# Designs tried in a protein design run: peptides against a protein of PDB entry 6TME. Part 5

Target 1, 324 residues: chain A of PDB entry 6TME
Amino acid sequence: NRLKRAYIALQAWKKAFYSDPFNTAANWVGPDVCSYKGVFCAPALDDPSVLVVAGIDLNHADIAGYLPPELGLLTDVALFHVNSNRFCGVIPKSLSKLTLMYEFDVSNNRFVGPFPTVALSWPSLKFLDIRYNDFEGKLPPEIFDKDLDAIFLNNNRFESTIPETIGKSTASVVTFAHNKFSGCIPKTIGQMKNLNEIVFIGNNLSGCLPNEIGSLNNVTVFDASSNGFVGSLPSTLSGLANVEQMDFSYNKFTGFVTDNICKLPKLSNFTFSYNFFNGEAQSCVPGSSQEKQFDDTSNCLQNRPNQKSAKECLPVVSRPVDCS
Target 2, 324 residues: chain A of PDB entry 6TME as posed
Amino acid sequence: NRLKRAYIALQAWKKAFYSDPFNTAANWVGPDVCSYKGVFCAPALDDPSVLVVAGIDLNHADIFGYLPPELGLLTDVALFHVNSNRFCGVIPKSLSKLTLMYEFDVSNNRFVGPFPTVALSWPSLKFLDIRYNDFEGKLPPEIFDKDLDAIFLNNNRFESTIPETIGKSTASVVTFAHNKFSGCIPKTIGQMKNLNEIVFIGNNLSGCLPNEIGSLNNVTVFDASSNGFVGSLPSTLSGLANVEQMDFSYNKFTGFVTDNICKLPKLSNFTFSYNFFNGEAQSCVPGSSQEKQFDDTSNCLQNRPNQKSAKECLPVVSRPVDCS

## One batch from the design tools (peptide; made by RFdiffusion4, then SolubleMPNN)

Design b2_p21_1_s4
Fold by OpenDDE base, seed 5:
Structure b2_p21_1_s4 (fold): chain B 324 residues (1-324), chain A 21 residues (1-21)
Amino acid sequence: as target 1 above (324 residues)
Amino acid sequence: DSRLEKLAEEQRKKAEAELLS
């Protein structure tokens, strides 16, 4: 009996709660699991006459505890939402049995360990949100081989380089923000045909921006702020026909910010502050447009307010990095 | 990040709609 298995799983989970400040699991009593708060039942896909647990939603419950291996008994779950809790430990490998997993959100918890590779075992996964945890180590390259619509990795402890397989991703949204990623953005990034939003904020990324970024025709948000990028902005950025929000602030960029970038047709906000740019086109000057907002603060620009001192600029500007 | 949260919520809604359709 599927509901019996679900009962075992849910009772094991309740037992794994250290704190339930809102008494979310107070009604988790008895065999009628479909009445449990945060548990949603639906007809089974293989047998419509059978009711199964199809979804879990414990979002914002502030529950402290861990995910026990018995959760693997919830084999019919397609939606798993447990964000904004205090669950700790690792994602159980037993969740590999949840072959119908479609949307997995464990964001804003206390999970630790390496990337939860069990997520790679779910053939139908379309949404993965593991942000605001303490996951660490390398991203498995295989994550980008999956047909995901969205990949949220931000605010973790991931390290090493971004896999070259990123170009294979069909995701519209990918966030790397606030991790410990290092190295260059892979040139394969330009192959992300469905990409709308990508965020690299607050990592240890370095090197030159790849020219292939300019191939991201569908991108509306590109944020590479708070990294260690060097060199000039690629001229190919003029190809970002749909970019609305672009942020390169808090890097080590040099060179000239061109008209071709600042006059992008859909550009609404362009922040390139806290770099070492030594020139900008008139179209890039804050206040030059009513439709666009620019921030050129703390660069090496002449005749602009709030710029770096010559002492700070000279060592960097005089030794520009050649990205060719 | 409020922007990221909003984006995540929108994506969740889309995914749910697809599943329920």
Scores: peptide ipSAE 0.020, ipTM 0.524, DockQ to the pose 0.934
Fold by OpenDDE base, seed 2:
Structure b2_p21_1_s4 (fold): chain B 324 residues (1-324), chain A 21 residues (1-21)
Amino acid sequence: as target 1 above (324 residues)
Amino acid sequence: DSRLEKLAEEQRKKAEAELLS
């Protein structure tokens, strides 16, 4: 009996709660699991006459506890949303039995350990949110082989390089922000066909930006701020026909910010502050447009306010990195 | 939950498509 298995799982989970400030599990009593707060039932896919637990929603419940292995008994669950809690420990490998998993959101918790590779075992997964945890180590390259719509990895402890397989991703939104990623952005990034938003904020990324970024014709948000990027901005950025928000601030970029970039047709905000740019086109000057916002603060620009001193600029500007 | 119902329906359609293929 599927509901009996669900009962075992849910009672094991209730027992794994250390704190339930809102008494979310107060009604988790008895065999009628479909009446449990945050538990949602639906007709089984293989037999519409059978009711099964199809979803869990415990978002914003502030529950402290862990995920017990008995959760693997919830084999009919397609939606698992437990964000904004205080769950700790690791994601149980027993969740591999949840073969219908479609959306998995464990964001804003206290999970630790390596990337939860169990997520790679779910054939129908479309949404993965593991942001704001303490996941560590390398990102498995296989994550980008999955047909995901969104991948949220930000605010974790991931290390090493971004996998070259990123170009295989069909995701519209990908976040890497506030991790410990290093190395260059892979050239394969230009192959991301459905990409709308990508965020690299606050990592240890370095090197030159790949020219292939200019192939991301559907991207609306591109943020590479707070890294160690060097060299000039790729001229191919003129190909970003749909970019609205672009941020390259807090890097070590040099060279000239061109008219072709600043005149992008849908560009709304372009921040390139806190770099070592030594020139900009008139179209890049803050206040030059009512429709576009620019920030050129703390560069090596002549005749602009709030720029770096000659002493700070000269050592960097005189030794530009050639990305060609 | 309307979202859950929608997802269930999508999964059913997918399963049916796989069966017919």
Scores: peptide ipSAE 0.007, ipTM 0.448, DockQ to the pose 0.058
Fold by OpenDDE base, seed 1:
Structure b2_p21_1_s4 (fold): chain B 324 residues (1-324), chain A 21 residues (1-21)
Amino acid sequence: as target 1 above (324 residues)
Amino acid sequence: DSRLEKLAEEQRKKAEAELLS
């Protein structure tokens, strides 16, 4: 009996709660699991006459506790949303039994350990949100082999390089922000055919931006701020026909910011402050457009306000990095 | 329900084994 298994799982989970400030699990009593707050039942896919637990939504419940291995008994769950709680520990390997997993959101919790590789075992997974946790270590390359719509990894402790497999991703939104990723952005990034938003904010990424970024013709948000990127902006960025928000601030970029970038047709905000740019086109000057907002603060630009001193600029500008 | 309790215990053991695998 699937509901009996669900009962076992949910009761085990209730016992794993250390704190339930909103008494979310107060009605988690008895065999009628479909009446449990945050538990949603639906007809089973293989037998419409059978009711199964198909979804969990405990978002914003502020529950402290852990995920017990008995959750693996929830084999019919396709939607698992438990964001904004205080769940700790690791994601149980037993969740590999949840083969129908479609959306997995454990964001805003206190999870630790390596990337939850159990997520890679779910063949139908479309949405993965593990942001705002303490996951650490390397990102498995296989994550980008999955047919995901969104990948939220930001605000964790991931390190090492971004896998070359990123180009295989079909995700429209990918966030790497506020981790410890290092190395270069893979050239394969240009192959992300469905990409709309990508965020690299606040990592240890370095090197030159790959020219292949210019192939991301569907991208609306590209944020690479607060890293260690060097060299000039790729001329191929003129290919970002749909970019609206672009941020390269707080890097070590040099060279000239060109008209071809600043005149991008859908560009709304372009921030390239806190770099070492030594020139900009007139179209890049803040205030030059009513439709576009620019920030050129703290560069090495002549005749512009709020720029770095010659002392700060000269050592960097005089030794430009050749990205060719 | 004693039967359910027995089932629960068995399932817990299985789940733990899966976790450790």
Scores: peptide ipSAE 0.024, ipTM 0.576, DockQ to the pose 0.018
Fold by OpenDDE base, seed 3:
Structure b2_p21_1_s4 (fold): chain B 324 residues (1-324), chain A 21 residues (1-21)
Amino acid sequence: as target 1 above (324 residues)
Amino acid sequence: DSRLEKLAEEQRKKAEAELLS
């Protein structure tokens, strides 16, 4: 009975393919769905004597089509990986019936519409990858209430502010890059207890960096480049004991880049180019260390190459934003 | 060609139904 439902779902999906360049679904014929390319069966959790469709992997198939509502019949699917295709439309609400969903990867497709809230209905979801799509609108705050290990949101059309609930996230990796997020980074960011990598690249974020970033003692990658951040770098960044890659380039930061930041013990790369910094410690100078790489290009630094003109610097440097 | 058009229409209808549900 379960495999019959799976057959109905998979045949509906095959019908929803506009193009299958690699003939991935060529063998999707007959009731033996477990033999279908990209379909993986396993014993059911509630009855090990029954085989069910537990996983889908159509990664890199270049399939054009959409996800039909009948996919909701795949109630035993825990792994759904369909990245690097040309699927379009919306994520069906019928997928709410897939209560065992553990990993959901629809990245690098042509999906549109708001955030797929159906993902919030999956109680056991640990991995969510919706990057490289055309999802738009607000990010629901509830996403960070989920016990996710990784959240990939980059390269979409998400707007509005980053929810304050971010501090509740248990994710080790979170990407916001290349969206249209605006506003400040929430102060609650410091409460992300398991965070290793966070990327804000290429948004419309602004304001001062919260001091609470310094509480992220497990973070190894922190990239806030290509935004509208202002003010000085928080002194509390000295608390980033495990940061290896740090990028603040292409912002509107001012002030002095301190030794406490540049001498972070595990720092390998620190890019703070294309800002309005008016001073840097000797430890921050590119070439000062064999173990660390720095980029101070296009700031307002004296006696350094490739800096902004006085005309560009003076209006900004003379009116620094006070983040206190 | 005609098949693709039909599929596109079906997709739109189904997507709309999902959004309205």
Scores: peptide ipSAE 0.015, ipTM 0.494, DockQ to the pose 0.022

Design b2_p21_5_s2
Fold by OpenDDE base, seed 2:
Structure b2_p21_5_s2 (fold): chain B 324 residues (1-324), chain A 21 residues (1-21)
Amino acid sequence: as target 1 above (324 residues)
Amino acid sequence: SESERLLAEREAAAAAARAAL
């Protein structure tokens, strides 16, 4: 019965393919769904004597089509990997029936609509990758209440502010890059446990960086480049004991880049170019270290090459934003 | 089974992918 439901689902999906360049679904014929290319079976958790469809892997198949509601019949699927295809439309609400969902990767497709809230219904979800799509609207706060290992949201059309609930996330990797997020980074960011990599690149974020960023002791990558951040870098950034890659470029930061930041013990690359910094410690100067790479290009620094003109700097530097 | 093996391999691959941005 369970494999029969899977057969119905998979045949409906095959029918929903507009193009299958590699003939991935060519062998999707007959009731033996476990022999289908990209379909993986395993013993059911509730009955080891019963074989069920436990995983889908259609990564890099370049399939054009959509996800039909009949996919909700794949109730035993724990792994769903369909990245690098040309699937369009929305994620079916019927996928709420896939209560064993553990890994969901629909990245590099043409999905549209709001955040797929069906992902919030999966109690055991550990990995969510929806990057490189056309998802839009606000990010639901509840996403960060889930015990996810990774959250990939980059290269979409998400708008509004980053939810305050971000501090509840236990994800090691979170990407917001290349969306339309606005507002400030929530102060609750410092409460994120297990965070290793966080990327804000290329949004419309603004305001001052919260001091609480310095509480991210395990972060190895922090990239806030290409936004509208203002003010000075928080002095608490000296607390980033494990940061290796840090990028604040292409913002509107002012003030002085301190030794305490540039001498971070694990820092290997620190880019703060294309801002309005008016001073830097000697330890921040490119070439000052063999082990660390710095970029101070296009700031308001004295006695450094490739800086902004006085005419460009004066209006901004003379009116520093007070983040206190 | 072969299906079980392939699923296990994919799980391992997916786990490795989580380490990359």
Scores: peptide ipSAE 0.077, ipTM 0.706, DockQ to the pose 0.033
Fold by OpenDDE base, seed 5:
Structure b2_p21_5_s2 (fold): chain B 324 residues (1-324), chain A 21 residues (1-21)
Amino acid sequence: as target 1 above (324 residues)
Amino acid sequence: SESERLLAEREAAAAAARAAL
């Protein structure tokens, strides 16, 4: 019965293919779905004597099509990997029936619509990758209530603010890059216990960086470049004991870049170019260290090359934003 | 990096599942 349902689902999906350039679904014929290319079966968790479709791997198949609602019949699927295709449309709500979903990777497709809230219905989800799509609208706060290892949201069309629930996330990697997020980074960010990498690149984020960023003791990558951040860098950034890659470039930061930041013990790359910093410690100067790489280009620094003109600097530097 | 590691692991897992089952 389960394999029959899977057959119905997979045949419906094949019918929903507009293009299959590698003929991936060429062998998707007949009731033996376990032999289908990209489909793998395993004994059912509730009955080891029953074989079920446990996973889909169509990565890099360049298939054009959509996900039909009949995919909801694949109730035993725990792994769904279909990245690097040309699937379009929305993620079917019928996938809520896939209660065993563990890894969901639909990255590098052409999905549209709001955040696929069906992902929130999966109690055992550990990996969510929806990057490089056209998802839009508000990011639901509930996403950070999920016990996910990683949350890849980058390169979409998400808007709204970053939910304050971010502090509840146990993910080691979270990417917001290349969306349309606005507002401030929530102060709750400092409560992210397992965070290693967080990327905010290329959004419409603004305001001051919260001091609580300095509580991210395990963060190795912190990239907030290409936003609208203002004010000085928080002094608490000296607490980033494990940061290796840090990028604040292409913002509107002002003030002084301190020794405490540039001398962070694990820091290998620190880019703070294209801001309005009016001073830097000697330890921040590019070339001052053999083990660290700095970029101070296009700031308001004295006696440094490739800086902004006084005309560009004066109106900003003379009106520093008070983040206190 | 952590992100690269995680992505690689998931990719490998998917490929392994396809090959083994």
Scores: peptide ipSAE 0.334, ipTM 0.872, DockQ to the pose 0.026
Fold by OpenDDE base, seed 1:
Structure b2_p21_5_s2 (fold): chain B 324 residues (1-324), chain A 21 residues (1-21)
Amino acid sequence: as target 1 above (324 residues)
Amino acid sequence: SESERLLAEREAAAAAARAAL
């Protein structure tokens, strides 16, 4: 009996709650699991006459606890949304039994450990949100081999390099922000054919930006701020025909910010402050356009306000990094 | 933005499923 298994799983989970401020699980009593708050049932895919637990929605329940291994008994679950709780521990490997998993959102919790590789075992997964947790270690390259709509990894403790497999991703949104990623952005990034938004904010990324970024013609948001990037901005950035928000602030970029970048047709905000740029086109000057907002603060620009001192600029500007 | 849209859609879908009990 599939509902009996679900009952066992849900009762085990209730037992794993340390705190339930909104009494979400108060009605988690008895065999009628389909009446449980946050639990929804649907006809089984293999037998429409059988009702099964198809989804969990405990978003914003502020529940403290952990995910017990018995959750693996919820074999019919396709939607698992438990964001904005205080669940801790690791994602149970027993969830590999949930072969119908389609959407997995455990964001804004207190999960720890390495990347939950169990997510890689779900063949039909389309949405993965693990942001705002304490996941750590390396990002498995295989994550980008999956046909995901979105990959939210931001605000964790991931480290090491971004996998070269990123170019295989079909996701429209990928967030790396506020982790500990290091190394260069892979050149394969230009192969992300469906990419609309990519965010690298607040990592330890370095090196030159790859020219292949310019191939991302569908990108609307590109944020690489607060890293250690060096060199000049690639001239190929002129190919970002749909970029609206672009941020390169708080890096170590040098060189000249070109007219071709600042005149991008859909560009609304371009922030390149807190770098070591020593020149900019007139079209890049803040206030030069009513349709675009620019920020050139704290660079090495001549005849502009709020720039770095010559003392600070000279050592860097005089030794430009050759990205060729 | 696309990210906002996707997040909103998933949140709404989850809520709708919950309400459909």
Scores: peptide ipSAE 0.339, ipTM 0.873, DockQ to the pose 0.026
Fold by OpenDDE base, seed 3:
Structure b2_p21_5_s2 (fold): chain B 324 residues (1-324), chain A 21 residues (1-21)
Amino acid sequence: as target 1 above (324 residues)
Amino acid sequence: SESERLLAEREAAAAAARAAL
C-alpha cells in the first residue's frame, strides 16, 4: 500500500526531528497521512483512483533534524519543498526511488557533503534549489545535461572549475554566487540557449572573460562581480541586446569601457567599479543618462572622482593582460 | 527579475498546496 509506505516514511521523518518550533508535525499522527500538515496528496498518475503523497511543503518551518533514508519510500513525491529549515546531514541516496521528482528545494538549510548526486538520477527534474547550504566539492558536469528551468547553487562551498558542460544547460537562471569556484568561465557559456540570468558573484574565478558571452542574446542579468577576472571587457558584449543588469565590479579588469557596451539598448544598471579601467566613453559616465545608472568608482580613470591613486594603478595599468 | 519570478512562483505553488489541504 502506497499510503502505508508514506506513513512509515513520514513517521520516520518526524522521529528525525530534533526541534519543531511551530509544531508543524503535531498532527502527524495516525494513518491518514493526507491530513498531515505540509503533506499534499493527489491521484496517482498510474491509477487515478488511488491517492498518493505527491508533494511535501515544509517551507519556513524552522525544523531542526535530518532526512532519514525512509524518505525513499515516498516514491510518488514530485514536489519536495523544505526550504528555510535547519535540516542537517546529507541528502539520502534512497531518494533515487523518487523517480517523479519535479521540483526539489532544500535551500536555506544545514546540509553538508558533496553535491547531492541523487538529484542527477531524477529524469523529470525541472527545478533544483540547493542554495544556502554547506554543500562542498566539485560540481558534477552532468548537472548541466539535465533539462532544468533553474539551477540555484549559490551560497555553498563548491570548489573547482565550472564544468564545460554549462553550454548544454537549458536553464533560464543559473547561480554560482558565493562559492569557491575557480578557473575561467568556459567558452561554451555562449551556447546556453535559454539563459536569462547568470550570477558568478563572490567566487575565485579568474582569467579573461570569454568572447562567447556576447552570444547570450537573451540574458537580462549578468553579474561577474567579486572575482579575479583580468583583461579588457570583450568587444562582443555589444551583442547583449537584452541585458538590463550588468556587474563587473570588484575584479582586476583593465582597458577602456566602450561606448558600444554602455549604449546597450536594454541596459539599466552597469556597475564596473573597483577595477583598473583607465578610460571610459562619455556614455559610461555616471549621470550621463536618466535611463541608465553607472558606477565607475575606484578605477584608474582620469578626471573622475573616487578613483585609485596613481601608485595603485600604475603597476596594473602598465601591464595589461592580453586576452587575445 | 527572472530569478525572483521563478522563486516566487515556486513558493506560491507550494503555499497553494498547503492552503488547499
Scores: peptide ipSAE 0.327, ipTM 0.871, DockQ to the pose 0.027

